# Ledger of designs, part 129: peptides against a protein of PDB entry 6DSZ

Target 1, 361 residues: chain A of PDB entry 6DSZ
Amino acid sequence: NYVVTAQKPTAVNGCVTGHFTSAEDLNLLIAKNTRLEIYVVTAEGLRPVKEVGMYGKIAVMELFRPKGESKDLLFILTAKYNACILEYKQSGESIDIITRAHGNVQDRIGRPSETGIIGIIDPECRMIGLRLYDGLFKVIPLDRDNKELKAFNIRLEELHVIDVKFLYGCQAPTICFVYQDPQGRHVKTYEVSLREKEFNKGPWKQENVEAEASMVIAVPEPFGGAIIIGQESITYHNGDKYLAIAPPIIKQSTIVCHNRVDPNGSRYLLGDMEGRLFMLLLEKEEQMDGTVTLKDLRVELLGETSIAECLTYLDNGVVFVGSRLGDSQLVKLNVDSNEQGSYVVAMETFTNLGPIVDMCV

## One batch from the design tools (peptide; made by RFdiffusion4, then SolubleMPNN)

Design b2_p16_3_s3 (from b2_p16_3, 6 letters changed)
Fold by OpenDDE base, seed 4:
Structure b2_p16_3_s3 (fold): chain B 361 residues (1-361), chain A 16 residues (1-16)
Amino acid sequence: as target 1 above (361 residues)
Amino acid sequence: MVPLPTEPDQLDELAK
């Protein structure tokens, strides 16, 4: 009887930072296949709090704070389309993860999108959006009293969505997405009407973006708008202002993940397929009327890490590098470079034992 | 209600 001790998964497929355990705690949440690991970020490092087994591979993991909640809630979608909203509850020494809401959001009809599952949350917590199938955008309205996650589909005319985000600062929930058609890749926006269960025309669009535009970053106020990351270019658009850069350094390897460093969207970490870590900087121009506009975009090479599947800035220049292909890392960003010109120092490394080949014998 | 199988908190000593 070989008790195959099922090794815990070590490959990271998602990570998020927020205030899940309390309003005051800074948490790192790590998705490792079916496992959710919850840490508190401390001055001494990562303190493990709880590990949770999920009924399925975690495909989406997002923290969000509905109006009137003291701490963040966790949205999880599994690869089998099981959705839940989780709450951390501590009562003395008793720690419970409470399912506030759940549902299965699988459709019987639809082509699963080649770019995989995308799950996004409206910054104002009005809805969750899901791109699961080509030509459909699934909406889960967020209601406090609803224990059952009910979803509806809106038809999306753009069949080949590459990436999608909710924009900030919109009166109605507004998505921004990159899509591909026979003419190339484009960016479009739609307002989402919960009442009518339809899309309305969004505030802006940009046709004929870079052919390899792959990621959308929603930029918070005061800038608003979105960043579009391609193979060769990084562009910003907010309806009024357009700015593009094409730093040669990003052409060497595809950027595959990003994370916002500053709450105001002034800086973003970018990771590429070679494990290079970049900082994207949004340079501000303050107008005499107090209006903040984007002056310029800049990309700086920080150094090299494990190939990031996900990145999350913690605090005080510490970044968690979640890796699927290599060891995950805690890294420190320094103000000054080392002798090799790197601003990155590895603080801790988490061994990745590789894919557990479930030999189903 | 999808019971989250909370396996017992084997807090592995990740706090070294």
Scores: peptide ipSAE 0.007, ipTM 0.374, DockQ to the pose 0.022
Fold by OpenDDE base, seed 2:
Structure b2_p16_3_s3 (fold): chain B 361 residues (1-361), chain A 16 residues (1-16)
Amino acid sequence: as target 1 above (361 residues)
Amino acid sequence: MVPLPTEPDQLDELAK
């Protein structure tokens, strides 16, 4: 009996930061296939708190704080469409992960989208949105008393959605998405009616964006709106203001992940397929009436890391670089560059032993 | 120069 000690997965496929263990703790949560690792961010580094085995490969992992919760809850969706909302509870030395709600959100009919599963949460915690199948947007209403996650579908006329986010500062839950049709790629918005279970016309649209537009970033107030990232361009739109840049430095490699640094959406980390780390900066213009508008967009190269699958800014210029293809890293961002012009210093490296090839013997 | 958080926080001791 060769007990093949099943090597624990080391490839990172998702990471998030927030206040999951308590209202005061800053946490890093790392998804490694079926494994969830929970850390507390400390002055001494990452303190491991708990490891959780999931009943499937983690496809979506998002922290959110409903009204009346003191700390963040965790939404997880697996690749087999098992959804759950998890809560961390500690009682002395006893640590429990409590399932607040669960459900299976698989449809019997539908074409699974080739670009995979997208899961998003409304900033006001009114709903979860899921793009699982072409031509469908699945909605899970968030209700505090609901232990069973129930979902409904809204039909999308746009069959090929590339990316989707909920916008900030909207009276009704509003999605912004990039989609492709025979004429190219476009951006559109829809309001989501929970009552009528339908889409209403959103506040704005932008037809004929860059052909390789691949990511939507929802920008919080006071700016609002969204950033659209392409191969050659970065654009901002909020319905009233449009701004586009085409920095030559991003053209060399495709940007594949992003993370917000500032709560007000003034800075974002960007990672590309070559492991280059960028800062996207939103420059403010304060009007005489106290309104804040976007003046300009800038991109600065920070340095090089492992190829990021996911990025999360922790605190004090420390960034976790979650890598699927290479070693994950903790890196420090410095104000001053080194002799090579890099602002990035590796603090810790986490060896990736590669995919566990399930040798089906 | 990219502005970084200037206030010492929990991770300042890692940079020393």
Scores: peptide ipSAE 0.006, ipTM 0.459, DockQ to the pose 0.102; fails the geometry check
Fold by OpenDDE base, seed 5:
Structure b2_p16_3_s3 (fold): chain B 361 residues (1-361), chain A 16 residues (1-16)
Amino acid sequence: as target 1 above (361 residues)
Amino acid sequence: MVPLPTEPDQLDELAK
């Protein structure tokens, strides 16, 4: 009897960085199909803390910190629409992952979106938003006392949403999304009313963006607004200011993932389908009144990595490159380039053994 | 030149 020890999944389909185990610990959380790996980032490297088996493929994994929490909570949504909010709890040597809330958010009626599941959290932790089905936006209100994740749907007139994020600095929860219609791709915003369970008109819209606009990045204050990433262009819009760049270097391969480096949204990592790693820089201009405005956008090629499914900046120029197609990596970003002009140095490589066919025995 | 963190921290030891 060859007990084929079921090989653990190695392909990464999500990663996040935050303070999940404690307020002081920097954590890397990695989703590998049904497995969640929790690491502490240390001077010696990634220290494994816990592995958690999930009852389904992880489709969404986001850290968030509600008001009055000392550390981050983890939202997970599975591909079968099981949602949970997890808390790390340590009592001496005993480590528990506590389910604070859970629920199934599947609808009986709806067309699953062809672009897959999108899950987002309001920066002020008022709600979770889910794009699961065409023409529907699902809202999970975040309430501390609610152990059951209850959701409601708001109808979207825009049937083909490409990407969606919550904006920062909004009095009401506000989504920004790229959608496609017969006329092309567009950006629109909606305010989400929890009370009325409806959309209100958002602060701005941008019709006729680049035809291949695929990603929305919500920019924190002081800039606010959003970055829209296309195949040929990167644009910024905050309702008052519009700025676009079309650096030729990004046309060579589609940008497929991003991660914010600075808390203030001054820098973002971008990864493309060829494994090129870029830095997107937001150059600030300080006005005489003390307001900060976006002066310019710049893209710099840093180097090459494995093809990223997800990126997360850790600290001190260290980046985790989560790869589904290749080996995941820890890479160091350097201020100075090497002889080849690369700012990227591989520190550690995590072998991807390919798709584990979960033989359900 | 892309400005990056240059100060040694916990992760600097990983690059040595």
Scores: peptide ipSAE 0.007, ipTM 0.483, DockQ to the pose 0.110
Fold by OpenDDE base, seed 3:
Structure b2_p16_3_s3 (fold): chain B 361 residues (1-361), chain A 16 residues (1-16)
Amino acid sequence: as target 1 above (361 residues)
Amino acid sequence: MVPLPTEPDQLDELAK
């Protein structure tokens, strides 16, 4: 019996950075189809710690830290709607990935959304939100002692949600989403009532955004609110402040991924379909009352990379570029440009051998 | 030019 060791998948479909192995370790987690790779970020590079086989293609992978946890937990949702919360445990040389909670969140009735599975976590870790089907928002309450992930659905009047995030700094869990109707694309917010299992009116809305508005970025405090990325424009809104820019450089190719660089939401990496890497900057204005407001938005071209499926800032200007279509990369962001005017230098390249059809036999 | 972190971050501390 030649166990043909099926070639491991190399195409990256997700990546996250956080403190999963310990409170002190900085980790890079990479999703490659059914495989999860866990690295420790070191001065020498990426140290592999563990590889985990999942019972299906990873569709959502998010780190989160509930109140009272010393390190991050990992939420995974598979393309077959198997959800789990994972914890890393090490005892000497023994490394275990423990399932703290699991469940299947598939509905018997529902149209799978054309924009695919969206999974989001409330910044205060009150719930997980899932957009799996048109006209439904699934909520998984986060309870410490719950080994079974129980979910319920809230009906969305907006059938065509493009992207959705939880907002920061909200008393109740609040979603912000881009949706499409016959009149165009719009941004709306809803508060999520766990008690009543319904939506309440959110703090703000913005009707008639850019027709190609495709991504929502929730901005942490002190700014709060959200950034909406379109084909031609980037807009910020927090209920009180609205600001839009239309830098010509982003019109050349569609922005497809983003990652927050600074914990305070001052900078974001943006990747487009041509492999261009941008920095989005939020310029601060300190008011006389000590409030921080958004003064302006700026986009700067950093350079070119592989076409990013996902981006994650590690540390010290190092970025992991997870690519599905090309080779994944570790890149260094430099303060000074090279002779070609690029601020991006490739440090390491990870060969993508193409879509391995993981025939789980 | 986007200012990069100039303070020693975790990666720089691990190199010590």
Scores: peptide ipSAE 0.007, ipTM 0.470, DockQ to the pose 0.073

Design b2_p16_3_s4 (from b2_p16_3, 7 letters changed)
Fold by OpenDDE base, seed 3:
Structure b2_p16_3_s4 (fold): chain B 361 residues (1-361), chain A 16 residues (1-16)
Amino acid sequence: as target 1 above (361 residues)
Amino acid sequence: MVPFPTEPDQLDELAK
């Protein structure tokens, strides 16, 4: 009996930061294929707490805090469409990952989307949205008493969705998405009616955005709205205000991931296909009535890292760079640049041994 | 393990 010690996956395909182990603990959660690694962020570094094997490749991993929960819950969707909501529970030395809810959300009929699985959570925790198949938006209502994740589909007229997010500050759950049609790429919004199981007209749309618009970032209040990231441009829209920048520096390589730094959405980390790390800054303008509006957008090059599959800001200028193609890193952002003009210093590097071909023998 | 310095969030200064 050769116990082939199955090499643990090292390639990172997702990471999130939040308060999963407790309300007070800051956690880093890392998805490595079928493995979930849970760390506590401490002054001494990343303390490993638990490693969890999942019954499938993790495709979506998101933390969320429903009303009345003391800590974040974890939503996971696997590549085989197994969904679960997980809770961390510690009782003395015993650490348990509790499944609060689970379900399979696979459809018998549907074309899997070329851009892969997208999973999003409403900021008010009313629902989970899933773009799994072309022309369908799957909704999982979030209800505290449901141990079984039930889903329904809403038909989406836009067949080629590039990216989708829930917006902040909406009375009803509202999605914002980039889609492609024969005329180009566009941004549209829909309100999601749980009651009627249909889309209603959203607050705004923007036709004919950049041809390579690839990502939507939902911006928290007070700004609200969304950022649309393209190859050549970054645009903001909230229904009332539109602003676009086209910094030449972003044209050199495609931005592939982002992470919000500030809770109010004033700063975002951006990573590109060359491993460049950027800061996107939302400049505020305070109006005479006390309303805060977006004055401008700015992009700054911070430095170079491994090619990020995912980014997450931890604390005190520390960023986790989750890499699929290279080594993952903990990096520190400094106020002052080094001799090379970089604001990024590598603190720790995690060797990526490449894709483990799960030889299912 | 690389110690995280308990320095104030240096990113607040980068946004200035």
Scores: peptide ipSAE 0.007, ipTM 0.446, DockQ to the pose 0.874
Fold by OpenDDE base, seed 5:
Structure b2_p16_3_s4 (fold): chain B 361 residues (1-361), chain A 16 residues (1-16)
Amino acid sequence: as target 1 above (361 residues)
Amino acid sequence: MVPFPTEPDQLDELAK
């Protein structure tokens, strides 16, 4: 009897950084198909804390901190639409992952979106938004006492949503999304009314963005607004300020992932399909009234890594490069370039053994 | 009751 020990998944399909184990610990959470790996980021490196088997492929993994929580909670959505909110609890040496809430958010009627599942959380933790099906936006209200994740749908007139995020600094939860229609790609915003279960007109829109606009980055205050990433251009819009750049260097390969470096949204990591790592910089201008406005956008090539499925900045210039196609890496960002002009140094490599053939036994 | 069965921690395999 060859017990073929089913090889654990090594391909990374998601990663997040936050304070999940405690308020003080910095954690790296890695999704590998049905597995969740939890690490503590230390001065000595990544310390493994727990591995969690999930019933289904992880499709969404997001950390969030509701008002009055001391540490982050984890939202997970599986590819079969099982949703949960998880809490880490330690009592001495005993570690438990508590399900705070759960539910199945599958609809009986709907066309699954071709671009897959999108899950987002309002920065003020008022709701979770899900784009699961074309022409529907699912809302899960976040309530502290609710153990059952209840959801409702709002109809989207825009059938082909490419990407969607919640904006920062909005009185009401506000989504910003890229969508495609027969005229091209556009950006629109909607306010989400929990009370009325409908969309209200958002603060701004931008029609006829770049034809290959594929990602929305919500920018925190003081800048606010969003960054729209295309094949040839990067644009910023916040309703009042518009700025676009078209650096030739990004045309060579499609940007496929991003991660915020600075809490204030001054810098973002960008990864492309060739494994190039970029820094997107938001240059500030302080006005005479003390307001901060965006002066310029700049893109710098940092170096090369494995092809990132996901990126997350940890601390002290250390970045986790989660790869599905290649080996995942811990890399160090240096202030000075090496002899080859790279600012990236590989610290650790995590071997990707390829796709686990789920032998459904 | 954790509705999702968590497999026992295989921490020893992550440290290898």
Scores: peptide ipSAE 0.008, ipTM 0.382, DockQ to the pose 0.021
Fold by OpenDDE base, seed 1:
Structure b2_p16_3_s4 (fold): chain B 361 residues (1-361), chain A 16 residues (1-16)
Amino acid sequence: as target 1 above (361 residues)
Amino acid sequence: MVPFPTEPDQLDELAK
């Protein structure tokens, strides 16, 4: 009996930062195919806490904190449409990952979207949204007492959704999405009615955005609104204010991932297909009435890393670079550049042994 | 110059 020690997956396909183990702990969670790794971020580095085998390839991994929870819960969706909400529970030295809720959200009818699975959570934790199939938006209501994740579909007239997020600061759950039609790419918003199980008209739309607009970033208050990232441009829109920049430096390679640095949405990390790391800065203008408005957008090149599949800012300028194609890295961002003009220093490298060929035996 | 948080570098010991 050759115990083929199945080589553990090393390619990272998702990462998130939050307070999963406790309210006080800063955690890094890493998805490696079917494996979930949980770390505590410490002064001495990443302390491993738990490794969890999942019932399938992780396709979505998001932390969220429902009202009245002391720490974050973890939403996971697998590539086979198994969904769960997980809680970390420690009792002395005993560590348990508790399934608070689970369900299968697969539809019998639908074309799986070519751009893959998108999973998003309303910032006020009213619902989870899923784009699994063309022309459908799946909603999972978040109810504390519900152990079974039940979902319903709302029809989307927009068949080719590129990316979608929930907006911040909305009275009703509101999605913002980039979609493509025969006329080009556009941005639209919808309010989601849980009661009526339908879309209502959202607060704003922008027709004819950049042809290669690929990502939506929901911006928290006080700015609100969204950032739309393309090949050539970065655009901010909140219904009242529109601002676009076209920094030449982003044209060299496609931006493929992002992560918010500041809770107030003042800074974002951007990673491109060449492993370049950027900072996107939202410059504030304080109005005489005390309102904060966006003055300008700026992009700065920080340096180079492994090609990021996902980015997450930890603390004190430390960033985890999750890579699928190369080695994942823990990097430090410095205020001053080195002799090569880089603000990035590699602290730790995690060897990627390549794609685990799932030999379906 | 991108301002980074000036909080004590908790992870500074990993850069050694």
Scores: peptide ipSAE 0.013, ipTM 0.480, DockQ to the pose 0.106; fails the geometry check
Fold by OpenDDE base, seed 2:
Structure b2_p16_3_s4 (fold): chain B 361 residues (1-361), chain A 16 residues (1-16)
Amino acid sequence: as target 1 above (361 residues)
Amino acid sequence: MVPFPTEPDQLDELAK
């Protein structure tokens, strides 16, 4: 009996930051295949709190705070379409992860999208949206009393969605997405009607964006709108204002992940396929009426890290770099550059032993 | 355990 001590997965495939253990604690949550690691961010570093085995490979992991909750809840979707909402409970030394709701959201009919699973949560916690299959948008209404996650599908005319997010500051839940058709890539918005279970016309669209537009970032108020990231360009659109930049530095490698630094959406971390770390800055202009508008976009190279699968700004210039292909890192962002012109200093490195090839013998 | 700096977010100075 060879007890193959199954090595714990080390490759990171997702990370999120929020207040999961308490309202006051800052947490880092790390997804490593079927494992969820929960840390508290402290002045002394990352304090491990709990490691949780999941019922499948984590495909989506998002923190959200419904109205009346004191702390964040965790939405998880697995690669086999098992969904759950988790709550952290601690009673003295006893730590429990409570399943508030669960369900399987797999459809019997549909082509799984080639770009994989996308899961998003409305900023006002009205619904969860899932792009699982081509030509379908799945909606899970968020209801406090619902222990069973029920979903319905809305048909998308756009069959090839590249990325999708919920927008901020919308009266109705509104999605913004990049899609591809024979004419190129485009951005469109839809309002989601829970009552009618249909899409209504969204506030804006932009046809013929950059051919390699790959990511949508929803920008919170006061700016609102979205950032669209391509291979050569970064664009902002909110229905009233359009702004595009094409900084030569981003053309060298594809940006693959992002994370918001400031709650107001003034700064974002960007990571590319070469492990370069950038800061995207939204410069504000305050109008005489007190309205804040976007003045300009700027990109700055901070330095180099492991190739990020996910990025999470923690606090005090500390960033977690979750890597699937390399070692994950804690890095410090400094105000002053080093002799090499880098603002990034590695604080801690977490060895990636590679994919556990489940040799099905 | 690598200590986290307790100083104010130094990145706020980069945005000025």
Scores: peptide ipSAE 0.007, ipTM 0.416, DockQ to the pose 0.822

